# Peptides against a protein of PDB entry 7UQJ: the designs that were tried, part 295

Target 1, 160 residues: chain A of PDB entry 7UQJ
Amino acid sequence: PELYQNFNITPPRGVLFHGPPGTGKTLMARALAASCSSDERKITFFMRKGADILSKWVGEAERQLRLLFEEAKKHQPSIIFFDEIDGLAPVRSSKQEQIHASIVSTLLALMDGMDNRGQVIVIGATNRPDAVDPALRRPGRFDREFYFPLPDVKARFKIL

## One batch from the design tools (peptide; made by RFdiffusion4, then SolubleMPNN)

Design b2_p26_8_s1 (from b2_p26_8, 12 letters changed)
Fold by OpenDDE base, seed 3:
Formats: C-alpha cells, structure tokens, sequence
Structure b2_p26_8_s1 (fold): chain B 160 residues (1-160), chain C 160 residues (1-160), chain D 160 residues (1-160), chain A 26 residues (1-26)
C-alpha cells in the first residue's frame, strides 16, 4: 500500500490476474481488497464468476454487469473481482458468439465508463489469458496483467 | 486424492513441498485437499506443524504422530500436512539428536506402515529441504518433491 | 496499494493476515512484496517467524526485533513479514508471560515508532488472530486485518 | 472434524465477505 503512494501511480482500472488454476489469483484479489480496507475506509469487494454470470443470468448478464458496476460505484472504494473472466469474455471467435459478444461489449463499455475519479478497481482472473477477448486487455481496461506462475510445473506434476 | 483415483495413480505416500517461505506450500496443500474433495468424497485435512509437535508434545510427539496417522486412516481419504516438517524431522546431526531421532523414526515407520490401499497422503512443507532427514525423502515416504519458487519479483510488480 | 493512493489513506503500518493455516498468508505477503518491487524500486522483504524469534534468540528477541526494524528502515521501501506472529506475541495471559510481554512491548514500540513517512509495512500472519495480543491489533499497529479463508472447494477444483 | 467444520465455516464466512460485502479483511 505505502509503496504505491510513494510511486504516485494511478491505479489501473483493470488488472488481469492470469496463470494456471490455483496459483492464488482469487486469493490475491481478496488479499488486495483486504490490504486496501481500513477501519476508516472499508473497500467493498464484489466477486463474480464469469461462467456463473453466463449460466445463471441467461438473458440478464448485461443487466447484472451494469448492476454490479453501479453497486460497486455506489459502494466505492470497491474492487470488482471477476473470477474466471475467460468464461465471461471469451474470444469472440467461438461459436457461442452472440451472447458472449454482447456481454463483452457491455463489460468493455462499463470499464471504459469508469471515470478516472472512480475508486473502483476491476480484477479479472483467468487461467487462459489468450481466451480473454484482447479488447479487454487494452489500455484503460485490463491494461495491467499479473502472471501467477505455477509453483514450478515439475513440482505440481509430482503431487499428482 | 480424487485426482489419484481418476488417474489410477497410486497416490504418493508422501509429497515434500519445498521452497522459500511464503511460496504457497501450505496453501497448495490445502488447495489440493479441497480440490480433491468432492461433494461425494470429502477429504479430511489434518494439519500439524513440525515445531509445534516437538514443542507442545515434549515426550508425547511419537504418540501424537501415531494418533494423527490413526485418525487420518480412520477418516480416509485424508491428507496429513506437516507444515515446517524440517522442524519435526531435522537432519540427525543436530545437537538435539535423541528426541528428534525418535520422532523421525516414528514418522518413518508411520509412513512406511501406510498400506498401499490407504487413502492417506502425507504432505510435508519445508523452506529447507536439505534440513529434512534424507531418510524421509526416500521412496515410499516423501518420494515426490515440489519446489515452490517465489513467484518472480517481476510478475508481482505489475500489480502495482 | 494503488487503492490507497486514490483514497489518500495513510497505509497501515501493520497488516494482520489471519485465517486457517495454509490459506496463503505467507504467499500473499511475498506476493505483495514482489508486487510492490519494480526494476526501478525493489522492495526489501524481511521475513521472520514468531516462534523462531522466541526460540532462536532467547534473551535477544527484543534486540533482534530492533535490528529488524532498523534494517527495514535502512532498506526502505520494505515489508517486514512476521509469519506466525501469534508465536511471537501471544496473548499476555499465558504462563510464559515475562519474555512474551517484553517482546510484545518491544514490537508495539517499534510499530508505534514507525514514522508516517516510513516506507515500511509490517505484515503479521497468524492462524489464531485471537491469540495475538489485542494491543498489536490497535490503530497504528496491525490495524488492518486480512482474513485468508480457505479457497472454496470449487475454486480449488479448478486448480487441479 | 471440528477443524474441517471451522475450515468450512471460515470458507463460507470468507465467501460471504467476498460476496458484495465490505471486505472485512481486517
């Protein structure tokens, strides 16, 4: 926290946590939310799963995203954490195109619509950064990316 | 555990998680325990700290280890996680040799005594794999090792 | 961290990571340290274990804490991570009172003595937040606390 | 075990804390 103050770094609107499953992406997002909350200023942490937004809110995913961003703005300072964001915003080339394209477009618009004064940070987590629409990975959106490496692949394989 | 069942892989009796402190060894052990737990098949996760077994159970450490393994066998499928196992089973050459040697011998016997049919996995975590008695790192014991590297300093910096 | 900038929130001097063992507290502290270290501005990460300070430095724990904070101040920006801080600063009511009370008092004084301009963050990790002396959990000390839950079973399934 | 229940309870409490709640991270 103090480290960022000393850098005068404008917080990214969006941070993409990527890396193999279970590398601590969700844990990190949670810990960041925590690390930013004080008794004086609690950060509201909103968590959604990309696949859950698509599956639970068939035909309402765009509305749910809008409501999420509105609620996050209302409860700022806030973090919106999308776990499995590749499930929400797949690369447009997959045959489930229309629904995904609308959701991606909505998410793009919501991220672009965050005023620079908004104390809302969006964290996306994915195991497949290449499966996330590149439009989400542009400046002003998920323009900062975090690789969560596996503790070495060789290590993980020997557990199995 | 379910992973091992699905792969017809005989689960390792012991897995050593090693790497610098805070590389997620304990988190990974817990993550493995939960990832191997289904609604159908919950894995019982037993956690002990090596130093706690020695310090809290002076004169009973061997008994506590036996009880731990018995309880793990009773609640199989189970994971026994020894955090800081180098604290439990230091290399025999340290001046506190006798108590440590008995505990190491007990742990060796308990690991060796795990039937191939036992759905008990032992995970040891250490920051100092070279401080763990090499006898524990032999086949049939902690015969699989996992290096938990520091997630590189650079990958972490993009969160800033 | 950038969240704190936008909030004009003075970063906490101390952050308590609490939660069940192996929920990634130590990993997170290291992740935060590394997430705060650029090629331009490396954060020095100091790690100590509460129990190690007590056991290894019997009669010197206070001096070792002072040296740790001095070294952290010298190498600022820095993070001091106390793993198992409940081992260093147990609730004063335990019969090993005198040594623990002196260490707690020293740690309190060191945390209170951190200038608001100091680029030193203290992170304490514990599995037992209630076992940490409440005096350490007051404003200006570990006044921010982080719950490290076990990653949910479902989030863990995708790790595998 | 009580530890697993405590673990599961803490998981729920965490999931709740992370579900549209002020991050009561400390």
Amino acid sequence: as target 1 above (160 residues)
Amino acid sequence: as target 1 above (160 residues)
Amino acid sequence: as target 1 above (160 residues)
Amino acid sequence: SEQQQLIQQRQKESQERFKDEPVEFF
Scores: peptide ipSAE 0.000, ipTM 0.306, DockQ to the pose 0.082; fails the geometry check

Design b2_p26_8_s2 (from b2_p26_8, 10 letters changed)
Fold by OpenDDE base, seed 4:
Structure b2_p26_8_s2 (fold): chain B 160 residues (1-160), chain C 160 residues (1-160), chain D 160 residues (1-160), chain A 26 residues (1-26)
Amino acid sequence: as target 1 above (160 residues)
Amino acid sequence: as target 1 above (160 residues)
Amino acid sequence: as target 1 above (160 residues)
Amino acid sequence: MEEQERIREREKESAEKYKDEPVEFF
């Protein structure tokens, strides 16, 4: 947050962390939240899992997303981390269309409704950036993408 | 694998990684795989997600589990990592009984069918160990459990 | 530890994890620690931050390092993870010479004083391996180095 | 540097190749 203000850079509304599973995307999001927190400026970190929002809240997933964004806005500066966002917003496939479409549309509306003045950053993590609805990867949403490479296997052999 | 052979310790058939979200369970599993690999002894790492096996393979989840274990056995030494294993094997609740019961029964049979000589380790990760079917947490299955605490600011973790 | 004994490989006294910020160095260190743990042989993981040792313990940093190594030795097998070790052991610059020199000298002595039979591994993480005192990167100290590649640099600049 | 870039490119190619496949740790 402060880094962006200092450089007159508009903070990304959304950042997509992508890369192979176990590259530390979730941990990085937490580490970023902690690194951007100071004793004077605490960042509130909200974490949700894409699949959990769909599975636990069948029929309420939209409401839970709205509540999450309201809570994040109330506790700004804040980070909303969606782990496995491809589970929340899969590419629109014909067989699961309506429920996923409404959740995606709600998430889109919530990300679009974040005023540029809001100190809320959304981080989505996925193992499959191509499985995320392209509408979420547009400017003003998840417009910044981070590739997490595997830790070098040769490097790991040298530790052990 | 080698660690257990050298100490005359029977390798756990299954290890349950549990703890709050973003504690690095998935990364740990990858870290285990790469740590136990050497230039001469490569470990094959298989990763599946509990919810993905249920959702993508409705009616084929059992077959996919069997294929996964066959492939892991073919490429031993190997690690099978189930992320969100509570999504694959939820505690038997009366309303989703048959499909989940058959998947759990298949996973149980596959874990029980692993010969003690098999260089296949199964790692299950969950945020909710109590949401995993207790039958999976029995000896000869996920009989070893590792708690992943949140990074406490007070900095002393027993990695169990 | 055990993997090294099994291969008649002397475990490194110290391993340097280096790479750009948030490449998962801290997570990997935790992941290695848990990977080397079993139910019967639990590894104790100690984490300290280089800058925190300097800032919180001005005048006691040396004592805190000694206590940390004593505690790690008491709870072996153990891993000591220094996050941001360049903050603890910056390259000797003339203006902060005495306090940093004494901390570095203490850390050197502690790493040198680890008997090869000690099941204590020290992992240092840094974003700037060239900012770490070269004396720490010598054989018998941080003699093994692992590069952690970034999540896509373009992406990271946008979060930070 | 070049070897680390080559490793990074291979890791990237491997990561793309193994998006849905078991990762062999070589």
Scores: peptide ipSAE 0.000, ipTM 0.188, DockQ to the pose 0.082
Fold by OpenDDE base, seed 5:
Structure b2_p26_8_s2 (fold): chain B 160 residues (1-160), chain C 160 residues (1-160), chain D 160 residues (1-160), chain A 26 residues (1-26)
Amino acid sequence: as target 1 above (160 residues)
Amino acid sequence: as target 1 above (160 residues)
Amino acid sequence: as target 1 above (160 residues)
Amino acid sequence: MEEQERIREREKESAEKYKDEPVEFF
């Protein structure tokens, strides 16, 4: 808080974890949740897959997102982790524009509607950051991006 | 290889990684592939998601599995990693029995058809090992199971 | 912090993450940093590779370590993560004794010079804990060790 | 290849840009 307060930097409401599959984005998000959890301040970790929200909740995806953010707000401090967020908010392709546009719009509104004082962090993980709607990657949303490189095979060989 | 040969232990044809989502199953599989890869013996790592094989290759899933195993055999030593293998080989539910039964049967046959001398290892990752067809969990298939616990929150508190 | 204060336990000045390459040590360290950061208590995460400090800063490694610890103290609470710490502080081998001894001595002094009230945690990650100078593994330094198992070493051997 | 290099360069730039930036999640 203090450093962001001192720099007038709004704490990131969303963080995008991107990198090759199996670089540990999901593990990182869980490890984030668990290390932010102290005995005094338990962080509630909500995990959803982008594809699951679209496929399991056809027509209810918006409602499920709202409920997820409400539940996260109720259990603050909390982390909402969207695994495979490119599956939830793909770059608007012409053939699926209406449903995806609505879900993206809902996610945008939910992220924008997080009070600056809300102790809810949204983490999106993707293997394809460029497959995530650019509107989600704007300031006040997923404005921080973390690349998860493949653990450098050369570094592993230097470690071996 | 050599250690298994020395112990007369048949190398597992398949290993099931199971545990809560984001415990690093996929990261571990990549880490295994990379750690088994030396400058002299590059292990080829093939990664597929169970759900992607079913959804992207409707009607070709069996052919794609065969091609994957052929390609893995061609590039041996190799690791085939099925992320979310419960999506590829769900427990036979009545409503989808024929297609799933054929895919499971194909995967079983491909795993059973791996010559004991084949330097192809299959790693399945799931959050729900009990959602994987029990036929895949039998000896000669996914006969080894590894639980990926959540990193012990208590261990984190010992760090905090 | 508060839990250590409540138990009158001096927070570990250093934690050693050890285990095979790609077991997620670096991932866990980043995850710890990020999870210990709350909206109220931002943790600054400094990451350095041991080999990079030695290779990029030949003759300045000591100064770079001092600057890193000063910067970490300035931005407390903070985590200093040394990836591949065995590259920074190898067990004293006879042929490189003077330079390595000085870097190790500097790191020891920096860890010992952290006031018990300093909110700076040092995390070292290595694939070879026994390749880390034993002086670093003593109480008041890297006095906590976390093994990152490969999913069952028996499985790794069974996969090998 | 070029897209992987651009990803790697952006990755290097992102890794350099965020190397020393406190990832304050909270």
Scores: peptide ipSAE 0.008, ipTM 0.333, DockQ to the pose 0.058; fails the geometry check
Fold by OpenDDE base, seed 2:
Structure b2_p26_8_s2 (fold): chain B 160 residues (1-160), chain C 160 residues (1-160), chain D 160 residues (1-160), chain A 26 residues (1-26)
Amino acid sequence: as target 1 above (160 residues)
Amino acid sequence: as target 1 above (160 residues)
Amino acid sequence: as target 1 above (160 residues)
Amino acid sequence: MEEQERIREREKESAEKYKDEPVEFF
């Protein structure tokens, strides 16, 4: 958080954490939330899995997204973390197109509707940044993208 | 620990996290401990710094290591994390050889004394894997090694 | 970085990351450095361990601190990360008082000499915030403190 | 610089290789 101000960088509305699975995207998002929570200023951390929003809330996913953003705004300063955001907002593919298009459209509208002065940060995590709708990766949305590299294959194999 | 179960991987007895300082070795060890702690199964995380064991316990370091392993066994499933293990078990150098050799010998014996079925994982973190006694890096001890790369400047950038 | 701007918080000149060892302070500092580096704007990350500055540079520590701050200013935007800052600037204790007092005085002067407009952030990490000289924790220095909780079961659950 | 580029290329190749596989962190 402080780094953007100190460097006179405009904070993105949304941050995309991407990289191979298990690279610590979710951990980093939570560590950021925890780090930003002082005794005097608690950040409310909202976490949702993209697949859970689709699977549990078929037909209500849009409403759940709206409620989530309203709750985040109510409890600002806050972070909305979408884990597996590629499960929520996949690249438009023909067969599931109507439900996904509506959810993506809702998420776009919610991110666009955040005032630049809102104390709400949206973090999306994905293993497949190319599977996230490019509309979400535009300026004013997830306009900052974080590659969590795989710790080199040899590093991974040795935690094995 | 959930990672090991989820991947159906037999947990190593000892894991060496190595890489440049601040690559998240200690965080990863804690995150692993956290990840493996469910509501039903809490993992006890024991952390010691190698240099602290040497400096604070110059005559009791062996006893402190024994107590640590006993406590970890008592509170299984558990993780013993040695931060800066190169400070605890440096490559045998002549001038400090007696104190270090005894500590290394004790740590070797404690790691060798862990039954394969023990729910105790030992994680050593170092910035200098070559500064860790090769005897600790043998099969049945720290036989798994993880290089934590510096978040490359671009993976650094994508953590924007 | 973004959280502080979104939260309309004046960026501190210095940030103290404190919390139990291995709570990700160093990783967070790197991730923040990472986070602030874009393809257009590379942040230079300088890392020093407090104990290394004391032990390796017992007569040159002050000069090394000055050089570090000059180099950070030259390579702005930059982050200076002091890992284990309690090892560099311990609470003034009588026996090592002269060397420590001089290092603390130098670090204070360097932090006070940073223009508010400087693209240099100083991050100190410690496991013992109470072991850091209170003079460093004053406004205009390390005036923001981040507690990195142990992922206690609840921070584990909030990391859940 | 070269070592960082080499690490980056390896990280990129590794990311492509494990793009769809759960990284066996452990």
Scores: peptide ipSAE 0.000, ipTM 0.247, DockQ to the pose 0.043; fails the geometry check

Design b2_p26_8_s2 (from b2_p26_8, 10 letters changed)
Fold by OpenDDE base, seed 3:
Parts: C-alpha cells; sequence; structure tokens
Structure b2_p26_8_s2 (fold): chain B 160 residues (1-160), chain C 160 residues (1-160), chain D 160 residues (1-160), chain A 26 residues (1-26)
C-alpha cells in the first residue's frame, strides 16, 4: 500500500492475483489489507469466495455483490477480496452460461461504477487467470495482474 | 492432509521445504494445511521451531517430540511443521554432536513409526537443506523435497 | 501499495509485520513488493534476516545495514524486508546488550535518515513484537504494525 | 499505545493458541 503513495501510482480499481494454488494469493490479499491499515486509518477487508457467491446465494448473487460493494463503500477505505474469482466469473463460453453471465455483468458494472476517488480496492484471486472473463481483466477493472509463482512447478508436484 | 485424501495421494511421511529465507516455506506449510482443511475435515497444524526444541527443552527435547507426535496422531488429520529443521537436526558431524544425535534419532524413530495409514504429515522447512541430517532425507522420512526458489530477481522482474 | 494513494496516507517509513510464525509475513512482504511493481515501475526488494546480520556480519553489521540502505536508495523504488527483525533488534534489556544496542542505534539512525520523499519502505517481520526494541516502533520508523493473524475467522475480522 | 498492546496481546494469545491447535483453514 505505502509503496503506491511514494510512487504516485493511481491504484487500479482491481488487482488480479493469479498463480497456482497455495502461492499465497489469499494471504497476500489479507496482508495487503493489514499493510494498508494504520492506527489512524484502518482498512475494512471484505472477503468472498467466488464459488460461495454462486452456490450459497442462488438468485441473490447479484444483490449480494451490490450489498458487498455498498458496504465496502460505506466502510472506506476498504478492500474487497474475491478468492477463487474464476468461480464467480467464469468465461462466458462455459456451458453454465446464463447465471454466470448475469453475475459477471453485475460485477463489471460494480467495478465500472466505482468512483476513481473511491477508497475501495478489489482484489481477485485465481488459480486459472485464463478462466476469468477477459472483460474483468480490462482497464478500470482488474487491470493489474500479479503472478504468484509457484516455488517451482516441479517442487509443488513433488510434494504433492 | 485433506489434499492428499481428496487426491487419493498417499501423503509422504515427510516433506522438506527448502529454499532461501522468505520464499514462503512456513506460509506454504500453513497454506497447505489450509488447502487441506475443508469445512468437513479440519486439519490440525502443529508448529515447532527446530532451534526452540533444542534450546528451550534442554533435556526434554525427545519427550517433547514424542508428545508432539502423539498429539498430532490424536488430532488427525494433522500437519507437524518444523520450521528451521536444520536447527533441530544438524548434520551429525557438527561439534555439538551428542545432544543433536539423540534428538535426530528420536525424530527418525518417530517418523519411521508413523503408520502409513496415519493422517499425519511432517513438513520440515530449512534454508540449508545440506545442513539437515541425510538420514532425515531418506525414504519414509523427508523423502520429498520442495525447493522454494527465490522468485529470482529475474522472476521478480517478470512477475513484476 | 495503491490503497495508500487513495487514502492520501503518508506511507510510514517502516511497517512491522507481526504475528504467529508462518502467518505469511515474509510472503506478504514479497508479494507487496510484487504488487507494488508494475511494468513501468519495478520495485527492488532487499531481504535480510535479522539473525544473519548479527551472526554472519559480526563487527560489520552496522556497515552492512548502511550498505543495505544505500543500495535500497540507489535502486528506488525499493523495499527493505527484515525477516525476524527481533533477532536484529532485540529489546536492549536482554543480557547480550552491547552489540545489539549498536545495531539498533544504527537501524534507528538509518530509518530516521530516510528522506520522506524516498521511495524506500522498510518492512520488519517478527513473531515476537514485544521482543522488538520499542524505539523501532515509534513514529518515523516502524510506526505501522500489521498483525498477521492465524487464519481464524474471528482473528480476520478483529485485525480488520 | 493501548491498542498496540491489545493487538500484541492478541498476537501472543493467537500465536500460543494456534501453536498446537487445528489450523482451521478458511
Amino acid sequence: as target 1 above (160 residues)
Amino acid sequence: as target 1 above (160 residues)
Amino acid sequence: as target 1 above (160 residues)
Amino acid sequence: MEEQERIREREKESAEKYKDEPVEFF
């Protein structure tokens, strides 16, 4: 967080953390939230799992996303972290199209509707960046991507 | 632990996480524990620092290791994580030989005594894999090794 | 990083990452460095372990700290990450006082000597924030502290 | 100062508590 002030970098509306499972994407999001909170300015961290929004809130997923963004806006400065965002916003061409398309469209609208002056950062984490709808990866949305390398692919597959 | 059940992978009895400091070995152990825990099957994570077992439990280190393995077995599925395991089990040829040799022998026996059906995984983390007793790195013990590369300065700059 | 720009928060010169072992402090520092680097602005990440500075550089620890800060300043924007900073800067009242006191004093002077316009952030990680010299935790030094909870749901919401 | 101490006490308690507890992963 602090580094961006020193760099006069306009924060993206969204940051995509991508990389293999267990590379610390979720942990990074939490510690970014921590690292952004001071005694004077605590950051509110909202966390949702993409699959949970789809599965637990069937028919209410859009409403829950709206509520989440409204609550994040109320509690500015805030981070919205979507873990497994590929579960929330799969590529529109996948066979479970219609419900996903509506949720994606809602998320797009919510990200686009964030005031550039708003102190809300959205972080999406995925193991499958190619499974995330490319519309979410455009400027003004998840326009910054951070690869969380495996400590070598060979190392991970040998533990497992 | 659950990762291994969910994958029908026989967990190694021990996994050595090695690599430079701050490559996320300890975090990965926790995140592996994380990723292995489901709402239905929580994994118990036991953590010890190798140097702490030697220094804090002078004369009781063997007993504390036995208790740790017993407790891990009681709370299956479980992960025993030894941070800085090179501090617990230095190469036997080091000048402080006898106390280290007994602790190493106890750890060897405890790892060998783990039933293959036990849901206990041992993870050792070290910055110095060559400082770990080779006996711990044999089949049935820490027989899988994972290099945590530094995100190489170049890999830093490529993810960046 | 970006969150601080949106908040018009003067970045602290230093951030203390504290929390239980393996809560991801070191990984977070690395991924903060990653998250702060863009294609246009790469952040140089310097990492030192507190105990290594004390033990490997006996009699040169102060010089090595000065060189580290000079190198970080040369390669701005940069992060200096001290893993196990409690090993570098233990509370002065501990029986091994004199060498530690000199290193702490040098680190204090280096942190105080950072130009507020400098693009150098110092991150200290510790499992024992109480073992860190309180002088390092004052305004203009490690004046922001981030607790890395163990991932209990309740600890998540309380650090937030 | 008190809030830093309270955070620190919670850290000690959390560090001690989860030393040997089920890391309930999220």
Scores: peptide ipSAE 0.000, ipTM 0.276, DockQ to the pose 0.069; fails the geometry check

